# Ledger of designs, part 210: peptides against a protein of PDB entry 2AUS

Target 1, 323 residues: chain A of PDB entry 2AUS
Amino acid sequence: ADIKREVIVKDDKAETNPKWGFPPDKRPIELHIQYGVINLDKPPGPTSHEVVAWIKRILNLEKAGHGGTLDPKVSGVLPVALERATRVVQALLPAGKEYVALMHLHGDVPEDKIRAVMKEFEGEIIQRPPLRSAVKRRLRTRKVYYIEILEIDGRDVLFRVGVEAGTYIRSLIHHIGLALGVGAHMAELRRTRSGPFKEDETLVTLHDLVDYYHFWKEDGIEEYIRKAIQPMEKAVEHLPKIWIKDSAVAAVAHGANLTVPGIVKLNAGIKKGDLVAIMTLKDELVALGKAMMSTQEMIERSKGIAVDVEKVFMPRDWYPKLW

## One batch from the design tools (peptide; made by RFdiffusion4, then SolubleMPNN)

Design b2_p25_2_s1 (from b2_p25_2, 13 letters changed)
Fold by OpenDDE base, seed 3:
Parts: structure tokens; C-alpha cells; sequence
Structure b2_p25_2_s1 (fold): chain B 323 residues (1-323), chain A 25 residues (1-25)
């Protein structure tokens, strides 16, 4: 589903000083944690907020935030951004999600009819947010990118579903049940993906975090806790990127807007108004911002504001001031 | 991906078996 974005090079002679910054793979463990995101396997039972509070206690952190609420009963992929990376979760809120869901039908339906009707729910659907949602209860369209039926057994249907951010699987299942004519409810739900975070070798439990923190603090073994925490740059992999000159990094880290002369390379297909990640030539996240130009305008123009910088992540001292 | 699908199917089979036992009781 993630279309690999083309990279357009604007300055092929741009070099980076290896002495400046801290590439994601070369951060000391304390700095890695300060700029980290955990791909947490949220257990069923607790709220996403309670789980974040537990992580803060386990890892002795002042700040953390999650990349999109899971209901108490919902398990699976919950990105938790740590300390100085806490605000990177804003990049994950609009990201696509994948779930595995168990739907229970309230009547008998032939398997062929189940398959046919569920396929019709791929594409644009109309949803009303649930009563308990902080979102305004206006009817809205949402995209269902795909529905894959994994198993059908009588009235129970196990399926995988890829959806636009803020699609309610409970509401989807309710509408499928109505279309089948028997009604249905969501029996189980697990989130298997949140943007770039998925069920893979980076997925860790709360128990893993307890053990890995203990191994680091008591035994001096940092390997486990280092592996359990992803660099904050992982949380922006799905965004369009703009890579900037070393001479532009400190200005952006001070909150200056990115101007066109600072651009070395960029992804194709950036539109005005898009959320973009501003990166160093070492793939370090400097800032998130709003594109003020398209990719084409950033190529063709010699001057102007390319990105309105909204959130700076990089410290001001990682790169020298060259202005 | 296939291995994860088989894991979900196993978990689903356990959930179904539990529900069938609850409906039969």
C-alpha cells in the first residue's frame, strides 16, 4: 500500500559533515531514548493513556505520547513517542491503519453472500462517529483500502482491513451486518498497523520493556532496550521528505522556515498544504512542517518559503549556525 | 505474512471454541 515516493535531486554536489548531528543508528543510548518511539503491543484492558503512563514509570520518563488511541478492549500496535520525540505522534494521527477483526453475525448467511457483500465495502464508506468519540458526530466519508477475509465459520468472520485514519471498525461491521440483512457486531479487534509501525520484530510488550530496562540499569546491557526503541525518524517514514543542506539545519532547528535554497533533494508529489518531514542528509529528523509549495515549485523556484516549520525536534546545537 | 495469518486463525479458533462452549452451557 505504501507507494515508494520518487526522490528528486536538486543539488547532486551537496555533502554532509560527518562530525555534525547524531544519525539515528549512532545515538548514545540516553539520546536514543530521548528521541525514541516504542512500537508497543498494547494489551487488552487498559486505556492507551494508562499504558503511556506505565511506560513513563517503567522507563523513568518525564514525557510520552501515543500515535492514536486504541479502545481499552483493543490490542496491538500502539506507537509511543518518548521525551523529545513526544510530538512526532502528530505524524501518525493521519496515517493509515490496519486491523484484524472478528465479526459475529446475528443470523445465518451463505459464505458466498458474506464474501460478495464485504467486497462492496472496499472504497469510500459513510460513517457516523460513535457517541463516546471526542470527534464531532457529523457524517463523514472514510476509505477502506482493502478487506481480506481470513476465515469464515458459521456466523463468525475473521478479516483483515486496511483503513483511512479515523475509520471506526465497529461502525464498518455494523454496516456490513445491515447489508447482510441479519445484523452484526464487533467481537474482537486488534490493530496490526499504524502507518510505518506494524507487527514485526520491533513490536514489544510492557513486560519486555520492564525486563529490558532492568537489563540496562542493573546489568549494564543496553542492547535489548536499544532494540525495543525505534528512532523517531521511523515515525515519519510514511511522510513526504525534504532533505536540506548542512548550512540550513541550524536555522530550521531555531524555528526558521525552510527556504528553497536549503533544499538538496525531495520526494515527488508534495502538494501545498501537505505535512512534510525536513531531514538532514544523514536522515535525521529536523522538523515537521506544512509545505508552502509543490515539489514542482520547489524545483523551479530559486527562492521563497518552501516549508512553514511547525514542530522542531532537532536540538539547536547539533549543527553549527552558518548564518 | 502467512505465518501471522495462521497465528490469527489459531487465536480465532480458540475464541470460537470458547464461545461455542458458552452457548452450549
Amino acid sequence: as target 1 above (323 residues)
Amino acid sequence: MEEKIEEYKRQFAEIRARRAAEEAA
Scores: peptide ipSAE 0.178, ipTM 0.737, DockQ to the pose 0.729; fails the geometry check
Fold by OpenDDE base, seed 4:
Structure b2_p25_2_s1 (fold): chain B 323 residues (1-323), chain A 25 residues (1-25)
Amino acid sequence: as target 1 above (323 residues)
Amino acid sequence: MEEKIEEYKRQFAEIRARRAAEEAA
């Protein structure tokens, strides 16, 4: 997620009208909530769906969705997209995850052997989804980006792990235990990152949300609830971006595909088939879509469909129709 | 990052101590 993508400028003279749209930092509080994502610290115990239902009750919302299921017993970073932003979770589902895990070994193993074997699990691993997963139980590869052992205390191994989306840490620990020859199980798990969402100053509890909503509704204090909710654009920070002309925004907001002439600037390294965020020049999320061209093709071509628009977020009236 | 690592170590040490007490009871 932290990879700074190069930005290639196609039109260096393109300007944006400051009167059009609602930049992420300039939304009225009600509009900010309608296009918001909470970086929730999910408590252990409830399901991710129960927590989403509680947020909807606390904040008096009609719709919300989460950026990737945490098991009931698992705590930590659960992005919850609100109202009109609900579908932005599509950007978070494929995003990398980080966890802190406690593994308990079923026998004594020398520390050096633990360290050596766990290092071998960095890279590609074969996993089978658990029975409870909505994902078809096909064998699949997943990438482990890194494993960092934080502490070893006898049979207990505390470690940090960065993984591809849909890597099952319980299954990873099981396989590590098999490779160690003694077996192992997952004792504890906390998610510390979900794409652009991490344990930082934006992380809030359910209790914080109750209090902050109360301060807004009863005391007229918007500051706390405003800070507790991130703009939906946060949920796409890890995606490759394409920035478009003001004249193209309304068409895309109506569900038209993005054509090459509408592009002002774009990230390097877009491939055909990538999920991309279509942005205004004010960094407002217009839509998510599938790249139909590479970055290079979008630079070299004068015409054609650059992005197949899948999910529109921006209202149709934020920018004028200039076609 | 280091402060969070120490926080996790403390939290997981408490969990380990609780489990050891539950297994000894």
Scores: peptide ipSAE 0.098, ipTM 0.698, DockQ to the pose 0.855
Fold by OpenDDE base, seed 2:
Structure b2_p25_2_s1 (fold): chain B 323 residues (1-323), chain A 25 residues (1-25)
Amino acid sequence: as target 1 above (323 residues)
Amino acid sequence: MEEKIEEYKRQFAEIRARRAAEEAA
């Protein structure tokens, strides 16, 4: 999520009408909720689906979805996309994850050997998905971005780990235990990051949501519930972005593909086939789509389909039809 | 970040202590 992407300006004269759309910071509270994502601190015990069902009841919502399953016993960062934002979870599923894990070794191992072996697991690893996963149990490569040992206490190893999406920490710990020669199991796990969502001031509990909803409905205080819900645009911060002209917004909001003339600015390093976020000049999410061109092609070309639009989020009426 | 790391150390130390008590029982 921390990849700083350069912004290349294609049209430096492009302006936006302040009367059109609803910028993330200017949505009425009801609309903010309809296009919201909660950075939930999932408690240990319930499934991710049970927690989503509770949020729907607490906030009186018709639909919601989570940005990647946590096991019942696993706590921490669970992004929950609300109502019209529900489909934004597709941007979060492929996002990198961070965890704090407690590994218990099944034998005594010198600390220097623990440190050395765990360092070897930084990089590409081969994993077999667990039986409980809906994924076909094929061997697959996954990237471990970093392993940071926080504490070693005899047979207990507390560590932070950054991983590619769909890396199984339980399987990682099992393989570390095999490499150490004694075996190991995952004692505890907390997810500390899911893409742009981390343990910060935006992290809220189910209890917080109950209280904040009450303050809004009974006391007329919307500030707390407004802060507890992030705009859906937060869920795409880690994606490469393309910003479009006001004249292109309504067409894309109707499901038209983005053409090159509609581009005002874009991130560097977009490749053909990348998932990209199409944004207004007010940083509103219009749609997610597949890049049909590289950044360089989008700069150099005067015409053609830049993005195949897969999922529209923006309502069709926020911007006028200019065709 | 350091303060959160120390919080995790405390939380996991408590869990370890509970498990050690359960294994000794």
Scores: peptide ipSAE 0.233, ipTM 0.776, DockQ to the pose 0.855; fails the geometry check
Fold by OpenDDE base, seed 5:
Structure b2_p25_2_s1 (fold): chain B 323 residues (1-323), chain A 25 residues (1-25)
Amino acid sequence: as target 1 above (323 residues)
Amino acid sequence: MEEKIEEYKRQFAEIRARRAAEEAA
């Protein structure tokens, strides 16, 4: 998520009308909720689906969705996209994850050997999905970005791990235990990051949401519930972005593909087939789509389909039709 | 980040102590 992407400007003279749209920081509270994402601290016990159902009940919502399942026993960062933002979770599913895990070894192993073996699990690992996964149980590779041992206490190893989406930490710990020769199991797991969502000041509990909603509805204080809900644009911060002209926004909001002439600026390193966020010049999310060109092709070409628009988020009336 | 690491160490130490007590019972 922290990849600083260079921004390449195609049209340095492009301006935006301040009267059009609703920038993420200027949405009325009702509209902010309609286009919101909660950085939820999921408690251990409930399923991710039960927690989403509770949020819908607490906040009186018709729709919500989560940015990637946490097992019942797993706590921590669960992004929950609300109402009109519900489909933005598609951007979070492929995002990298971080966890803090407690591994319990089934035998005594010297600390130096623990450290050496765990370091060998950085990089590409082979995993089989668990039986409960909707994913076909085929062997697959997954990337471990880093393993940081936080503490070793006899047979207990506390560590932080950054992983590719759909890496099973339980399976990783099992394989580490096998490599150590004594076996191991996952004692505890907390997710500390899901793409752009991490353990920070935006992390809220279910209890916080109950209180903050009450303060808004009974006391007229919207500040707490406003801070507890992030704009949907937060959920796409880790994606490569393409910023478009005001004249292109309404067409894309109607489901038209983005053409090259509509591009004002874009991130470097977009490849054909990448998931990209189409943004206004006010950093409003218009749509998600599939890049049909590289960044270089989008710079060099004067015409053609740059992005195949898959999911529109912006209402059709926020920007005027200028075609 | 260091304060969070210490918080995790404390939380997991309490969990370990509870489990050790449950296994000794």
Scores: peptide ipSAE 0.193, ipTM 0.754, DockQ to the pose 0.863; fails the geometry check

Design b2_p25_3_s1
Fold by OpenDDE base, seed 3:
Structure b2_p25_3_s1 (fold): chain B 323 residues (1-323), chain A 25 residues (1-25)
Amino acid sequence: as target 1 above (323 residues)
Amino acid sequence: MEAEERAREEERRRYFRERLERHRA
């Protein structure tokens, strides 16, 4: 994630036992898959749900979930969380998104006017959800973080856009077209980012997954399928983190709330109500939860509930029960 | 009309792919 968060150390003497847990880089291949997230290049055509169903068939999985729907015609970054990691998508749903869009204008507009008007759509915009959305069709505000025009070719405008989760690029383009006075529509759309997942060396196709799974099962070569699957911890890189003592891990893994004495280090700027990732000192994801204190309160207080644990990921047996 | 709209859609798709590839490199 691009936001480097300051790390405040509360206990500088805290050590971790190297024999406990399974750090993201040290998981056996089967365990790596069970706690995996695929950075899928979703093809245009299929629904996100169909693609998830294909991945489950290809990899012989019981469960999988995606980090935010892409429309059938939309390609690009679709994080697919696997098996025991399936619920890590909760961290990805509210995450910012980036797209590259092709907008087609319905009339001729000077390039200077295109640039000026599109710049006015940075910031807060009012959107109406499309009819196909399960969300009530209420007007809502969304943030456009940035618009970067990549190319203008007559009536075709290629642009990059960073947006708040659940911003409809089709609606944005429609409103830009209205503001230009000529109208516009979304010709093409690709998602280039979903939180920590981007177009990089970790991006894989459905074909890659087929081939890499065959190399593992038929040829005994696990390297390709191992590289094609990211650890679930990647899906929480954009969240504020709290690192806990080895002695606190088993309790949290059993669903106990995190108390202040269990904290070793934490990110600055946590507010009450924030979604936070609870991590081991080996950067293993234990759980997601709601912060019940600010960073400052977690530093100053000696006791109390720091995090209301909402979802446990870590198995109960990775760390010993030390109480 | 449908043939012209399909041709325009194919042209836009080609444009989008070519430009997206240039921005990946």
Scores: peptide ipSAE 0.032, ipTM 0.662, DockQ to the pose 0.807
Fold by OpenDDE base, seed 5:
Structure b2_p25_3_s1 (fold): chain B 323 residues (1-323), chain A 25 residues (1-25)
Amino acid sequence: as target 1 above (323 residues)
Amino acid sequence: MEAEERAREEERRRYFRERLERHRA
């Protein structure tokens, strides 16, 4: 998520009309909610689906979806996309995750050995999905990006871990326990990051949402509920971006594929097959799509389909048809 | 047995919360 992507400018003279669209910072509160994502602190106990259902009731919403299941006993960062933004969760499902875990060892192990063995689990690991997973139970590789031991207290090991999407921390801890020779289990787990969403000032509880909605509806104070909801564009910050001309926005909003002439600027390092965010020059999310060209091909070519548009978010009327 | 396992689970949850608060900074 934290990889700064270079921005390559293809058309340095491209301007945007300030009267068109609704930039993320200029949406009326009702529209902000319709295109919002909550960085929810999921409590331990309820399922992710129950929590989404509660948010829908609290905020009087028709639709919502979450950016990746947390088990009932697991707390922490659960992105919840609202209403028209609901499908932005597809950008969060493949995103990296961070957790803080408490591992309990089933025997005494010297601290130096704990540190050495846990370091060996950074990199590629082999996992089999648990029986309760909707994923087919085949052996698969997953990346562990980092393991940071925070505290060792006898048989209790508190650690931070950054992982590829769909890495099972319970299975990781089981394998660490086997490698230590004493066995281990996951005592506690909290998710501290899901792609661009982390534990920061944007993290809110279900209680905060109840109070903030009340302040808006009963007291006319929108500030709290506005701050509690992030624009949907937050949910795509970790994706490579392509910024398009005002003249191209309406066609993409109608479901047309993005062609090379519509590109103003783009991130470096896009590969064919990558999930990309199509943005306006005001940093509004138009659509998600699959790159049909590399960054280099999008620069060098004068024509062709750059992005196969998979999901439109922007309404068709925010920008005029200019062809 | 069930009361002791619940007490151990509550103790582990307390231990985890107290330590998480120290490492959130």
Scores: peptide ipSAE 0.120, ipTM 0.746, DockQ to the pose 0.850
Fold by OpenDDE base, seed 2:
Structure b2_p25_3_s1 (fold): chain B 323 residues (1-323), chain A 25 residues (1-25)
Amino acid sequence: as target 1 above (323 residues)
Amino acid sequence: MEAEERAREEERRRYFRERLERHRA
């Protein structure tokens, strides 16, 4: 998520009409909720689905979805996309995740050996999904981006781990325990990051949401609920972006593919097949799609389909039809 | 830098203790 992507400007004269659209910072509270994502601190105990159902009840919503299941016993960062933003979770499912885990060793191991062995688990690991997973239990590779040992106290090891989506920390700990020769199990797990969502000032509890919704509905105070809900654009911060002309927005919002002439600026390093976010010049999410060209091809070509539009988020009426 | 690093270490120690206590209970 922390990869700063260079922005290449293709059309430096492109302006945007301030009267069109609803920038993330200028949405009325009702519209902000309709295009919102909550950075929820999921409590231990409930399923991710139960928590989503509670949020829907608390906020009087018809639809919501989560940005990647946490097991019942696992706490921490659960992005919950609301209403019209519900489908933005597809951008978060493949996103990297960070956890803090407590590993308990089943025997005594010298600290130096613990540190050495855990460092060997950085990089590509082979995992088999647990039996409880809806995913076919085939062996697959997963990337461990980093392991940071926070503390070691005898047989208890607290560590931070950054992982590829669908890495099973329980399985990682089991394999570490095997490599140490004594065995190990996962005592506790908290998710501290899911793509752009982390433990920060935007992290809210279910109790916070109850209180903040009450302050809005009963006291007319929208500030708290507004701060508790992130714009859906937050959920795509980690994706490569393509910014488009005002004249292209309505067509894309109607489900038309993005063509090269519609591009104003774009991130460097887009490859064919990448998931990309199509943005307005006001940083509004129009759609998600699959890149049909590289960044270089989008710069060099004068025509062609740049992005195959897969999911539209922007309403069709926010920008005028200019075709 | 040192004060921020110490604060992070103290937070890590707090998290560790809280988790260890919860696991022992």
Scores: peptide ipSAE 0.136, ipTM 0.704, DockQ to the pose 0.041
Fold by OpenDDE base, seed 4:
Structure b2_p25_3_s1 (fold): chain B 323 residues (1-323), chain A 25 residues (1-25)
Amino acid sequence: as target 1 above (323 residues)
Amino acid sequence: MEAEERAREEERRRYFRERLERHRA
């Protein structure tokens, strides 16, 4: 997620009207909630859906969605997108994940062999989704970006693992156990990262949300609930971005595709078919879409469809129609 | 940041160690 993408400027003279839109840091609290994402510390026990239902009840919300299922027994980082931001979860579903896992071995293995074999699982692995997964149960490749052994205590191996979205840590541990020759199972699992969301000062519990909502509704103190909810723009930080002219914002907010003349600046390394975030010059999320051009094509061309707009987030009235 | 990340890693290690002790009992 921390890949600093180069920003290429196409129009260095493009200005933005400060009276238009609602920048992420300047939303009234009600609007901030409507366009919010909670970095939830999911407790062990409940399903991700039960936790989303509880958040909706606690915060008196009509809609919410999570940025990737955690099993009931799994704790840690669960991004929960609220109300009008609910659909931003589509940006988080394909995002990389980090976990801390406890693997229990079914036999004694020398530490050096554990370390050597676990290092061989860095890179591409073949997995089959579990039966309970909503994903079609087909064999697929997944990337393990890194494995860091934190502690070995006899048959218990504590490790951190960075993985491609939809890598099953339980299946990884099973395969490691087979490669070690003794077998293994997943004893404990915590998710420590989901794309741009990590264990940091933004991580909140369900109890924190109860208290912070109470402080807002009963005491008029919005500070805590404001800090507990991230702007929806946080959920797209890991995506390549395209920043557009004020004159293009209302058209995209109405569901029009982004054309090349609307682009002010963009990230390097966009490929055709990539999921991209369309942003205002005030870093407001307008829409998510599919890149129809590379970064280079968007620089070199004077016309054409740059992005096929799939999901609009910005209201139609935040920017005036200038066409 | 690094000290807080280390403290959280130590807390996670402690949490998992306390669970290891419960599985050894």
Scores: peptide ipSAE 0.086, ipTM 0.692, DockQ to the pose 0.087; fails the geometry check

